# Peptides against a protein of PDB entry 2QAS, part 44

Target 1, 120 residues: chain A of PDB entry 2QAS
Amino acid sequence: PPEDLMQYEAMAQDALRGVVKAALKKAAAPGGLPEPHHLYITFKTKAAGVSGPQDLLSKYPDEMTIVLQHQYWDLAPGETFFSVTLKFGGQPKRLSVPYAALTRFYDPSVQFALQFSAPE

## One batch from the design tools (peptide; aimed at target 1 Q69)

Design b2_p30_2 (made by RFdiffusion4)
Pose (drawn by RFdiffusion4):
Structure b2_p30_2 (pose): chain A 120 residues (1-120), chain P 30 residues (1-30)
Amino acid sequence: as target 1 above (120 residues)
Amino acid sequence: ALAAAIARKVARDQARREAIAAELTPANDN
């Protein structure tokens, strides 16, 4: 015991997914992130709401990490998901990722990191 | 209570930051 009927830990997890959304809005600002800040985003490829090139998604069965630093265009962070164009083997592609699909967040510049979807 | 849960969660994530970073393999060109 005690069983948590309020699920405080789960609520804290969702509240913290919001940091990712807020960070992506600063990155979507004209001029991008304030250097040397850059972002690593890890997400569940099969989580509902994610769309991308069928070929690319098949290459990454469950988890996929993207880096937002030197090569990303048209970052569009909606309220419930974000979309961004990245390059894979020199070929530009478009992704849409719900904040609910996120499992990790890391900015190597200040060593700030978050882990989600992990009730432990 | 929610604020305390959030603080604890952040503190734990920052203690594990190196382990969390070690799981990162970027899939895109940079």

Design b2_p30_2_s1 (made by RFdiffusion4, then SolubleMPNN; from b2_p30_2, 15 letters changed)
Fold by OpenDDE base, seed 3:
Structure b2_p30_2_s1 (fold): chain B 120 residues (1-120), chain A 30 residues (1-30)
Amino acid sequence: as target 1 above (120 residues)
Amino acid sequence: RLEEAIARLLARNAANAAAIASKIKPANDD
């Protein structure tokens, strides 16, 4: 078979990760997401670039899921990663997650779902 | 393969949603 010098598969994967980035940018805008939209995001906690409280990440050695709906603050979706403040056990914690670390994205309000392979 | 991957994404969103929903366990308070 002919060699794909364009790397279309990789481009497609990046485009899909771009959907997550775009959704987070909408969530970060004033007023947040239009109700009832909200986001469940799953990522590999040991992936390169993932940053957060040691105790929290230790509790989730493989993957963890966060929900962005009622209690999230200072959501900052950058070009390669996003950061957000969430509460865990009543305590606010800051997480920084590269888009490359994502494994699942889900908006249950419209049942929109994406899955990704993420290197650890 | 790209063609198949795109087809699965567009045609199986409902199935993907169901699969993800069954595994959702958010860590943060909300």
Scores: peptide ipSAE 0.431, ipTM 0.827, DockQ to the pose 0.503
OpenDDE base, seeds 1, 2, 4, 5: peptide ipSAE 0.421, 0.429, 0.399, 0.420; ipTM 0.820, 0.823, 0.811, 0.818

Design b2_p30_2_s2 (made by RFdiffusion4, then SolubleMPNN; from b2_p30_2, 14 letters changed)
Fold by OpenDDE base, seed 3:
Structure b2_p30_2_s2 (fold): chain B 120 residues (1-120), chain A 30 residues (1-30)
Amino acid sequence: as target 1 above (120 residues)
Amino acid sequence: ALEEAIARLLAANAARAAEIAATIKPANDD
């Protein structure tokens, strides 16, 4: 087949990251997500722009999954990254994750799944 | 066409739902 110098499929895959951003914006709105929707988000912990407690990130040297359902606070979905406060072992911690670092997105309530390749 | 390619991508992702569910291990309390 002819060579695609525009890389349209890559563009389309990147556009799908917008679904995650939009979903997080819904989650951040007053009242949160409409039940029973909730979000599992997996990301590369060593990707550029990922930030959080060193001990936490060190525990997950490759990928980390977080769940946003009952216990999340101050969810701030920006244009290039989101930040959120979650509890780990009872302790609140702040994470900041670029959308580019995401590898999986999953809403079990409707079995909606997305997968992405994420650069380091 | 790109429209069809996108549909295939979405279908492929949806087909992986069970695989993702089987390996999900959330780090945070909830």
Scores: peptide ipSAE 0.506, ipTM 0.846, DockQ to the pose 0.621
OpenDDE base, seeds 1, 2, 4, 5: peptide ipSAE 0.499, 0.502, 0.494, 0.491; ipTM 0.846, 0.846, 0.845, 0.843

Design b2_p30_2_s3 (made by RFdiffusion4, then SolubleMPNN; from b2_p30_2, 11 letters changed)
Fold by OpenDDE base, seed 3:
Structure b2_p30_2_s3 (fold): chain B 120 residues (1-120), chain A 30 residues (1-30)
Amino acid sequence: as target 1 above (120 residues)
Amino acid sequence: ALEAAIARLLARNQARAAEIAATFKPANDD
């Protein structure tokens, strides 16, 4: 059979990561996400480009899940990664996460879920 | 068909929504 030199399946997978980016951009817009939409995001903490407080990341050597609903600030969804300020134990912390590090995405309000393969 | 394969990928994510949701444990305060 003919070989797919365009790698359409890979492009489709990348497009799904694009959905997360688009959702975060909506969340970062004035007024935030339309109620009752909110996001659960899981990522590999040791993936290249992931950054945040060392003491925090040390508590999650493999994966970490964050929720964006009531307490998140300065969400900045870039082209390759997003950064956001969240509170952990009452203390505000800044996280920077490449979209490539994501492994799970979920919006409970409409039960929309996505899963991804991530490095390390 | 490649089209069918892509369709299955999209459907698979939604079929496992409940399973995915059951394992979420957010680290941040909220």
Scores: peptide ipSAE 0.317, ipTM 0.781, DockQ to the pose 0.592
OpenDDE base, seeds 1, 2, 4, 5: peptide ipSAE 0.308, 0.315, 0.312, 0.315; ipTM 0.771, 0.788, 0.781, 0.787; seed 5 fails the geometry check

Design b2_p30_2_s4 (made by RFdiffusion4, then SolubleMPNN; from b2_p30_2, 14 letters changed)
Fold by OpenDDE base, seed 3:
Structure b2_p30_2_s4 (fold): chain B 120 residues (1-120), chain A 30 residues (1-30)
Amino acid sequence: as target 1 above (120 residues)
Amino acid sequence: RLAEAIAALLARNAARAAEIAATIKPANDD
């Protein structure tokens, strides 16, 4: 087949991750997401750059899903990763997740879903 | 592959949504 010197597949994959970044930036704005939009985000917990409480990450050795709807604080969507404070068993904990670690993104309100390849 | 990725950006993916919805289990309180 012809050689793709533009690497369109890689660009498309990056664009897909860009949707998540953009959605999180909207979620981080004052007032949060417009109701009833909310986000389910799944990521590889052992991926490079993933950071969080050891006890929590140990419970999820492969993947973890978080939901951003009613209880999330200090959402900070950076250019390469986002961080957020969530409650687990009533205890607030900070997670930092590179976009490259993402495997799924889902907004149930409009059934918008994305899936990604993510290395461990 | 590329065509499929583009389609996913421009339209709802009912099949994938249903697949995800069936297995979604958030770790955090909400």
Scores: peptide ipSAE 0.475, ipTM 0.842, DockQ to the pose 0.524
OpenDDE base, seeds 1, 2, 4, 5: peptide ipSAE 0.462, 0.466, 0.461, 0.457; ipTM 0.833, 0.835, 0.834, 0.830

Design b2_p30_3 (made by RFdiffusion4)
Pose (drawn by RFdiffusion4):
Structure b2_p30_3 (pose): chain A 120 residues (1-120), chain P 30 residues (1-30)
Amino acid sequence: as target 1 above (120 residues)
Amino acid sequence: SAAAEAFAAWLHEAAEEALAAAKAAVEAAR
């Protein structure tokens, strides 16, 4: 015991996904992130709401990490998901990722990191 | 730069504020 009927830990998790959304809005600002800040985003490829080139998604069965630093264009952070154009083997592709699909967040510049979808 | 430092501090503040809001919402529901 005790069983948590309020599910505080779950609510704290969702509340924290919002940091990722807020960080992506600063990155989507004209001029991008304030250097040397850059972002690593890890997400569940099969989580509902994610779309991308069928070929690319098949290459990453469950988890996929993307880095937003030197090569990303047209970052569009909506309220419930974000989309961004990245390059894979020199070929530009478009992704849409719900904040609910996120499992990790890391900024190597200040060593700030978050882990989600992990009730432990 | 100053903007980099402000953004670095903002990540911790934003996380703490999100946790404080979640805690207040649980207390109000009780």

Design b2_p30_3_s1 (made by RFdiffusion4, then SolubleMPNN; from b2_p30_3, 9 letters changed)
Fold by OpenDDE base, seed 4:
Structure b2_p30_3_s1 (fold): chain B 120 residues (1-120), chain A 30 residues (1-30)
Amino acid sequence: as target 1 above (120 residues)
Amino acid sequence: SAAAAAYAAWLTEEAQKALEAARAAVEAAL
């Protein structure tokens, strides 16, 4: 097959990562996501730019999934990463996740799914 | 998997609403 010198697949994935960013910005707006929308976000915990409590990230050495539905605070969707406070074991933890670290995105309310290749 | 464990742990703190069919399907796929 012909060699793709344009790297269309990578460009398409980058564009789709923009959907996640836009969705998170909607979630961070006043009033949050319109019910019943909520977000499942899976990311590579070892990816560059991922930050959070060492104990938490060490517990999930490959991937972890977070849910933005009932218990999240201070969602801050930036241009290259988002940060959010979640409770794990009853304790608030601040996570920062680059969009490039994402491997899957899902909104169960409408069964909208995206999958990504995430570099380390 | 780590993702499944994370979801299960989170679900215990998200017990404000009953798990719907679509959400259950995600859990099964993790």
Scores: peptide ipSAE 0.027, ipTM 0.588, DockQ to the pose 0.024
OpenDDE base, seeds 1, 2, 3, 5: peptide ipSAE 0.024, 0.024, 0.026, 0.027; ipTM 0.501, 0.577, 0.578, 0.582; seeds 2, 5 fail the geometry check

Design b2_p30_3_s2 (made by RFdiffusion4, then SolubleMPNN; from b2_p30_3, 10 letters changed)
Fold by OpenDDE base, seed 3:
Structure b2_p30_3_s2 (fold): chain B 120 residues (1-120), chain A 30 residues (1-30)
Amino acid sequence: as target 1 above (120 residues)
Amino acid sequence: SAAAAAYAASLAAEAAAALAAARAAVEAAL
């Protein structure tokens, strides 16, 4: 087969990661996501650039899933990572997650799912 | 517990099928 010097498959994968970024930007807008849309986001807790409470990350040493529906605050989706405040045991905690650390994205309202390879 | 439950819910074979379809659609458009 002919050699793909353009690396189209890699570009397609990067574009799909862009869907997560775009969805989070919609979620961060005033009013949040249009109901009934909500997001399940899974990431590698030991991936480079992941930051959060030590106790929380220790509790989930491999992967962690967060839900963005009713209990999230100050969602800030940047170009390379997003940050969000979530409550654990009634205490607000700040998480920062690079898009590169994501392994799964799911919106159960429309059964839209994505899966990505991530380091660690 | 809530995070663990959410993790279990996100672990769906459905994700692999959906991703494959989405990727194929993108490749077809290139």
Scores: peptide ipSAE 0.036, ipTM 0.589, DockQ to the pose 0.063
OpenDDE base, seeds 1, 2, 4, 5: peptide ipSAE 0.030, 0.035, 0.033, 0.025; ipTM 0.574, 0.604, 0.598, 0.548

Design b2_p30_3_s3 (made by RFdiffusion4, then SolubleMPNN; from b2_p30_3, 9 letters changed)
Fold by OpenDDE base, seed 1:
Structure b2_p30_3_s3 (fold): chain B 120 residues (1-120), chain A 30 residues (1-30)
Amino acid sequence: as target 1 above (120 residues)
Amino acid sequence: SAAAQAYAEWLTRAAAEALAAAAAAVAAAL
């Protein structure tokens, strides 16, 4: 079969990562997500650009899933990464996650799911 | 809460096949 020099699959995945970015921007808007929408976001914790508390990232050496529903603050969806404050052990922690590090996105309210290949 | 976050991770792993199927459906619709 002919070789795909356009890398359409990669472009499609990038477009789908754009869905996550757009969803996070909706979540960051005043009033947050429209109920009952909420987001499960899974990412590779060792991917380049991921930053957060060392103890937390050490606890999840491969992947971590975070929930954006009731307990998140200062969600800042940038163009290449998003950052968010979540409480772990009662303490607020800031996470910064590049969209390229994502492996799963899920909104259980409408059972919308995306899956991505992420760098190690 | 921290417990909710941990549960979310567990749930996601447990439902991996279902999520993969859903993602495949999205990809097929492109």
Scores: peptide ipSAE 0.062, ipTM 0.615, DockQ to the pose 0.047
OpenDDE base, seeds 2, 3, 4, 5: peptide ipSAE 0.050, 0.049, 0.041, 0.050; ipTM 0.605, 0.603, 0.609, 0.609

Design b2_p30_3_s4 (made by RFdiffusion4, then SolubleMPNN; from b2_p30_3 with A6E H12S E13R E16A K23R R30L)
Fold by OpenDDE base, seed 3:
Structure b2_p30_3_s4 (fold): chain B 120 residues (1-120), chain A 30 residues (1-30)
Amino acid sequence: as target 1 above (120 residues)
Amino acid sequence: SAAAEEFAAWLSRAAAEALAAARAAVEAAL
């Protein structure tokens, strides 16, 4: 087969990451996600650009899943990463996650699932 | 779908739902 110099497979994967970005932008809009939609987002905690509470990231050294359903604040979906405030132990913690760090995305309400290869 | 089923299995192994439940419980107690 001919050599793919366009890297179409990588382009397709990046496009799918764009779906996550778009979904988060909907979640960040006033009123949040339309019920009953909610998001399970899994990412590699050691990936470049990931930042959050040290104790939390240390507790989950490989992957972590966050749920955006009823209790999340100040969701800010940027172009290369998103940030969100979640409460842990009663304390608000700011988490910042590059889209490149994502490994899974899931909306249980409609059973929509995506998975990605993320850098180690 | 197969993807959804595989994800569900992955979640159980990673205890993601347990983590979410724990966080929800703490938040609800505030």
Scores: peptide ipSAE 0.054, ipTM 0.624, DockQ to the pose 0.020
OpenDDE base, seeds 1, 2, 4, 5: peptide ipSAE 0.029, 0.050, 0.024, 0.044; ipTM 0.590, 0.624, 0.508, 0.607

Design b2_p30_4 (made by RFdiffusion4)
Pose (drawn by RFdiffusion4):
Structure b2_p30_4 (pose): chain A 120 residues (1-120), chain P 30 residues (1-30)
Amino acid sequence: as target 1 above (120 residues)
Amino acid sequence: SAREEFEALYEQAEEIKEEFEEAKEEYFEE
């Protein structure tokens, strides 16, 4: 015991996904992130709401990490998901990722990191 | 500066953790 009927830990998890959204809005600002800040985002490829080139999604069965630093265009962070154009083998592609599909967040510049979808 | 404004988001994340830990402790003490 005790069983948590309030699910505080789950609410704290969702509240923290919001940091990723807020960070992506700063990155979407004209001029991008304030250097040397850059972002590593990890997400569940099969999580509902994610869309991308069928070929690319098949290459990453469950988890996929993307880095937002030197090569990303047209970052569009909506309220419930974000979309961004990245390059894979020199070929530009478009992704849409719900904040609910996120499992990890890391900024190597200040070593700030978050882990989600992990009730432990 | 823009860097300071950006890094403030990370400080807010720590504050949110502390608030949830405190609210969880108070709920179970009651």

Design b2_p30_4_s1 (made by RFdiffusion4, then SolubleMPNN; from b2_p30_4, 17 letters changed)
Fold by OpenDDE base, seed 2:
Structure b2_p30_4_s1 (fold): chain B 120 residues (1-120), chain A 30 residues (1-30)
Amino acid sequence: as target 1 above (120 residues)
Amino acid sequence: SAEAEYLALWEEAERIREAFRAARAAAFAA
């Protein structure tokens, strides 16, 4: 088969990652997501640029899923990564995740799901 | 409590993660 010099698959994946970014920007706006929408986000914990609580990241050496519904604060969706504060054991911890590290995105309210290939 | 609710959410998240892992054939669904 001919070589795809356009890299259409990669472009499509990047576009889909843009959906996650857009959704997070909606979530970060005043009032948050329109109820009952909420987000499950899965990412490779060892991917470049991922940072967060050491104990938590150690517990999930491959992938971790976070839920953005009731218990999250200071969601900051940037252009290349987002950060969010979650409480573990009563202590707030900052988690930063590049969009390139994402492997799954899910909104249970409407059963909308995306999956991505993510390099380590 | 807030902590109990959070733990429940994390457990649900992991369940969803496993479901995704089992069904990785589709790029997306709506």
Scores: peptide ipSAE 0.034, ipTM 0.542, DockQ to the pose 0.037
OpenDDE base, seeds 1, 3, 4, 5: peptide ipSAE 0.019, 0.027, 0.033, 0.032; ipTM 0.473, 0.488, 0.534, 0.490

Design b2_p30_4_s2 (made by RFdiffusion4, then SolubleMPNN; from b2_p30_4, 16 letters changed)
Fold by OpenDDE base, seed 3:
Structure b2_p30_4_s2 (fold): chain B 120 residues (1-120), chain A 30 residues (1-30)
Amino acid sequence: as target 1 above (120 residues)
Amino acid sequence: SAAEEYLALYAEAERIRAEFEARRAAAFAA
């Protein structure tokens, strides 16, 4: 079979990761997401570039899902990673997650879902 | 539903949701 030197499958996956980035940028804009949209984001906690509270990451050594709806602050969607402040045990904690670490994205309000293969 | 299945798989997502609901309830109790 012909060899795909363009690596279209990888390009397509990267484009889909771009959807997550775009959604987060909308969430970070003034006014936030239009109701009732909200985001469930799942990522590999041991992936390169992931940083956050040690106790939290230890509790979820494989994958972790965060919800961006009502309790998130200082969402900063960068070009290669996003960071966000969430409360754990009543204390604000900062998470930093590369888009490459994502494994799932879901908006329950419209049942829109994406899945990704995330390298460690 | 797909949302319920998602929450069942990921405890932290459920925790965050529950924490919000608790805070909202407390606010309206005053």
Scores: peptide ipSAE 0.031, ipTM 0.584, DockQ to the pose 0.015
OpenDDE base, seeds 1, 2, 4, 5: peptide ipSAE 0.026, 0.025, 0.026, 0.027; ipTM 0.529, 0.496, 0.515, 0.522

Design b2_p30_4_s3 (made by RFdiffusion4, then SolubleMPNN; from b2_p30_4, 16 letters changed)
Fold by OpenDDE base, seed 1:
Structure b2_p30_4_s3 (fold): chain B 120 residues (1-120), chain A 30 residues (1-30)
Amino acid sequence: as target 1 above (120 residues)
Amino acid sequence: SAREEFLALYAEAERIRAAFRAARAAALAA
């Protein structure tokens, strides 16, 4: 097939990452997500720009999934990455995740799912 | 923990979706 010089697949992936960003901005707004919506987000822990506690990242050497429903704080969705505070083992931990590091996004309330290719 | 319970639910949902994807692929090939 002809070579795609426009890189449409990459454009589409970036656009879909924008959906995640938009969803997180809704989640960060006062009052949070409209019920019953909640988010499952999976990302590559070794991807460039990922930041978090060493012990946590060591526990998840490949990918980890976070759930944004009942227990999350200070969600800050930026333009290129988001940060959030979650409790692991009863301790609050701050995570910073570039949207480019995402591999899966899921909202079980409406069964909406996205998959992404993340850098290795 | 609550997180573990959530992840278990997520895993189940993914298994179900995988089954649907496989079925859809089979349907497209038919």
Scores: peptide ipSAE 0.029, ipTM 0.533, DockQ to the pose 0.042
OpenDDE base, seeds 2, 3, 4, 5: peptide ipSAE 0.024, 0.024, 0.024, 0.026; ipTM 0.572, 0.570, 0.514, 0.538; seed 3 fails the geometry check

Design b2_p30_4_s4 (made by RFdiffusion4, then SolubleMPNN; from b2_p30_4, 17 letters changed)
Fold by OpenDDE base, seed 4:
Structure b2_p30_4_s4 (fold): chain B 120 residues (1-120), chain A 30 residues (1-30)
Amino acid sequence: as target 1 above (120 residues)
Amino acid sequence: SAADEFNALWAQAEAIRAQFAAARAAAFAA
């Protein structure tokens, strides 16, 4: 089969990552997500640009899934990454995750799912 | 190792359940 020099699959994936960004921007707006919508976001913890507490990330050497429903603060969806404060063990932790690090996005309320290939 | 993988999966499951439980509690109280 002919070699795809255009990398259409990668372009399609990037476009779909835009859905996640848009969803997070909705979540960050006043009032948050309309109920019952909530987000399960999975990302590669060792991907470039991922940052957070060392003790937290060390517990998830490959992938980590976070839930954004009610217990999150200061969600800041930028153009290339988002940051959010979540509580783990009762303590607030700040995570910064590039959209390129995402491997899964899921909204159980409507069973909307996306899967991505993320660089190591 | 296999043990590390198991622990990682368990830890992630606990984190998810913890967040979900907290969110559910908040929704119930609202």
Scores: peptide ipSAE 0.034, ipTM 0.536, DockQ to the pose 0.015
OpenDDE base, seeds 1, 2, 3, 5: peptide ipSAE 0.025, 0.026, 0.026, 0.026; ipTM 0.492, 0.559, 0.490, 0.538; seed 5 fails the geometry check

Design b2_p30_5 (made by RFdiffusion4)
Amino acid sequence: AAAAAAAAAAAAAAALAARRDAAPAADAAA
Pose (drawn by RFdiffusion4):
Structure b2_p30_5 (pose): chain A 120 residues (1-120), chain P 30 residues (1-30)
Amino acid sequence: as target 1 above (120 residues)
Amino acid sequence: XXXXXXXXXXXXXXXLAARRDAAPAADAAA
C-alpha cells in the first residue's frame, strides 16, 4: 500500500509532456531554438495518431528517435500533436506525432532529459 | 511597428531555412 486513487504519478507524467510541447513552440518560433539547444524526441511508432511514410514507419517497428537541430523544416506544434519535415537518406518526409506517443525527451546542451509512458 | 516586426520575423525564418539547406546531409533518425 497505498493504492493511489488520484494517480498522482500519472498526472505528473502528462503534466510533463507539456514541457515537450512548450519546447517545440520555441523551436517553431522564427529563428528556431536558441543555440546550442537542440532536441531529441523519442516516440512510439505504432501509437495511435502518428502518421508518416509507410516505408519509413515499417523501418521503425516500435520506437523512433528524431533530432531537431540542423535539419528540420516547417515544425508545426499543434495543441495535441506536432508535425515536422525531416530528411531520410537525403529525401524529405513529413511526420505527425502526438505528445501522447512520446516516451523520451533530451536536450544534450544542458543535459535535460524526460522519460514518459513509463509508470515503473 | 507591427509591419516591421512581421518583416523581421520573415527575414529570420528565411535565414534559418537557408542555414539548414546549407547543412551537410544527415539522416534525422538517431

Design b2_p30_5_s1 (made by RFdiffusion4, then SolubleMPNN; from b2_p30_5 with A12L L16R R19A D21A A25P A28S A29F)
Fold by OpenDDE base, seed 4:
Structure b2_p30_5_s1 (fold): chain B 120 residues (1-120), chain A 30 residues (1-30)
Amino acid sequence: as target 1 above (120 residues)
Amino acid sequence: AAAAAAAAAAALAAARAAARAAAPPADSFA
């Protein structure tokens, strides 16, 4: 088969990651997501740029899924990564996740799902 | 360097697929 010098697959992945970024920006806007929309976000915890509580990340050495529905605060979707505060055991913890670290995005309310191949 | 084999239009790494989400570790339930 001929070589793809355009790297279309990678471009497509980047475009779809843009959907996640856009969705998070909507979630961060005043009023949050319109009900019943909520987001399940899965990412590789060891990917470059991932930051969070050491104990938490240690418990999930491969992937971790966070849910943005009822219990999340200070969602800040940047251009290359987003950060959010979630409670674990009653304690607020800050997570920072590059979009490149994402492996799955899902909104159960409309059964919208995206799957990504994260390098690390 | 870039040396990716040709990929069919119907075969992308990033794709929409139905699947059950994993349970969250946070206190947030959904």
Scores: peptide ipSAE 0.062, ipTM 0.628, DockQ to the pose 0.097
OpenDDE base, seeds 1, 2, 3, 5: peptide ipSAE 0.054, 0.054, 0.054, 0.039; ipTM 0.621, 0.646, 0.622, 0.596

Design b2_p30_5_s2 (made by RFdiffusion4, then SolubleMPNN; from b2_p30_5, 9 letters changed)
Fold by OpenDDE base, seed 4:
Structure b2_p30_5_s2 (fold): chain B 120 residues (1-120), chain A 30 residues (1-30)
Amino acid sequence: as target 1 above (120 residues)
Amino acid sequence: AAAAAAARAAALAAERAARRAAAPPEDSFA
C-alpha cells in the first residue's frame, strides 16, 4: 500500500480530539450537559501532563475512566487539557488531563464513541 | 485493564445515578 506522507490519520485524530474539547466545554456551561447526555472519558494515567493525587493515579497505572454526569465540579476545559473535581471514595480529587492522553470517549445516551491513539 | 476501567466507571455512574433516582448508564467498551 502507498505510504501516507501527509499523516492524514494523525490529522483526523487531532480533529476528533476537538470534539472532546467541545463536548467538555458544553459540560462546563451553566446547567451542564443537556440530559441525558453524559461522558465516559478514558485516558492514559502515565501520559505527559496528567496530574492528580498520587495515591489515586497509582491505583490506575495504565488507564482510568471517569464519568461526567451528575457528580463533577469545577470542570475547566482548556485548550490543551481539562481539569475537573471528582469524588473518589467520597473525597473530592482534582484531575488534570491533556486531550492528548485520551484513549476513549463515550456518550452512552446516544452511543457516540471515539477512540484515540495516546502516547504511552 | 479495559474491563477494570469499565467496572469502575459503572460503579461511579451508579452512584451518580442513585443520587438523581436514575438508572446507571450502560457502557459499550470492553
Scores: peptide ipSAE 0.039, ipTM 0.628, DockQ to the pose 0.036
OpenDDE base, seeds 1, 2, 3, 5: peptide ipSAE 0.023, 0.025, 0.024, 0.024; ipTM 0.548, 0.535, 0.560, 0.514

Design b2_p30_5_s3 (made by RFdiffusion4, then SolubleMPNN; from b2_p30_5, 8 letters changed)
Fold by OpenDDE base, seed 3:
Structure b2_p30_5_s3 (fold): chain B 120 residues (1-120), chain A 30 residues (1-30)
Amino acid sequence: as target 1 above (120 residues)
Amino acid sequence: SAAAAAAAAAAAEAALRARRAAAPPRDSFA
C-alpha cells in the first residue's frame, strides 16, 4: 500500500486525546461537569511526565484510574498535561498526568469510551 | 508539599473548585 506521508493515524489519535482535553476543560469550568456526567481516566503511572506522591504511585505500579465527578480540586487542563488534586485516604494529593500517558477514558453517564496506546 | 505542588504550563488554566467531599477515585469501568 502507498506510504502515508500525512501520518493520518497519528493525527487521529491526537484528535482523540483532544477529546479528553476538551472534556477536562469542561470539567474545570465553574460548576464542574454537567450532571450526571463524570469521567473515569486511566493512565500509565510510570509514563514520562506523570507526577505525584511516591507512596501513592507505588500502590499503582502499572495503571491508575481516577474519577472526576464531585471530589476533585484545582483541575488545570493544560495543552500537554493536566493536573488535579484528589483525596486518597482523606489526604489531598496532587497528580500531574500527560495526555500521552492516558490509556482509557470513560463517561458512564452516556457510555462514551475511548482507549489509547500509551508508552510502556 | 505534594498537595501544594502543581505542574502548570503557561498555557494551562487553573480552575478552582470549592468542594468538601473527599472520597478516593474508583478503579472501575461500566
Scores: peptide ipSAE 0.046, ipTM 0.630, DockQ to the pose 0.121
OpenDDE base, seeds 1, 2, 4, 5: peptide ipSAE 0.044, 0.043, 0.023, 0.035; ipTM 0.579, 0.634, 0.556, 0.598; seeds 1, 5 fail the geometry check

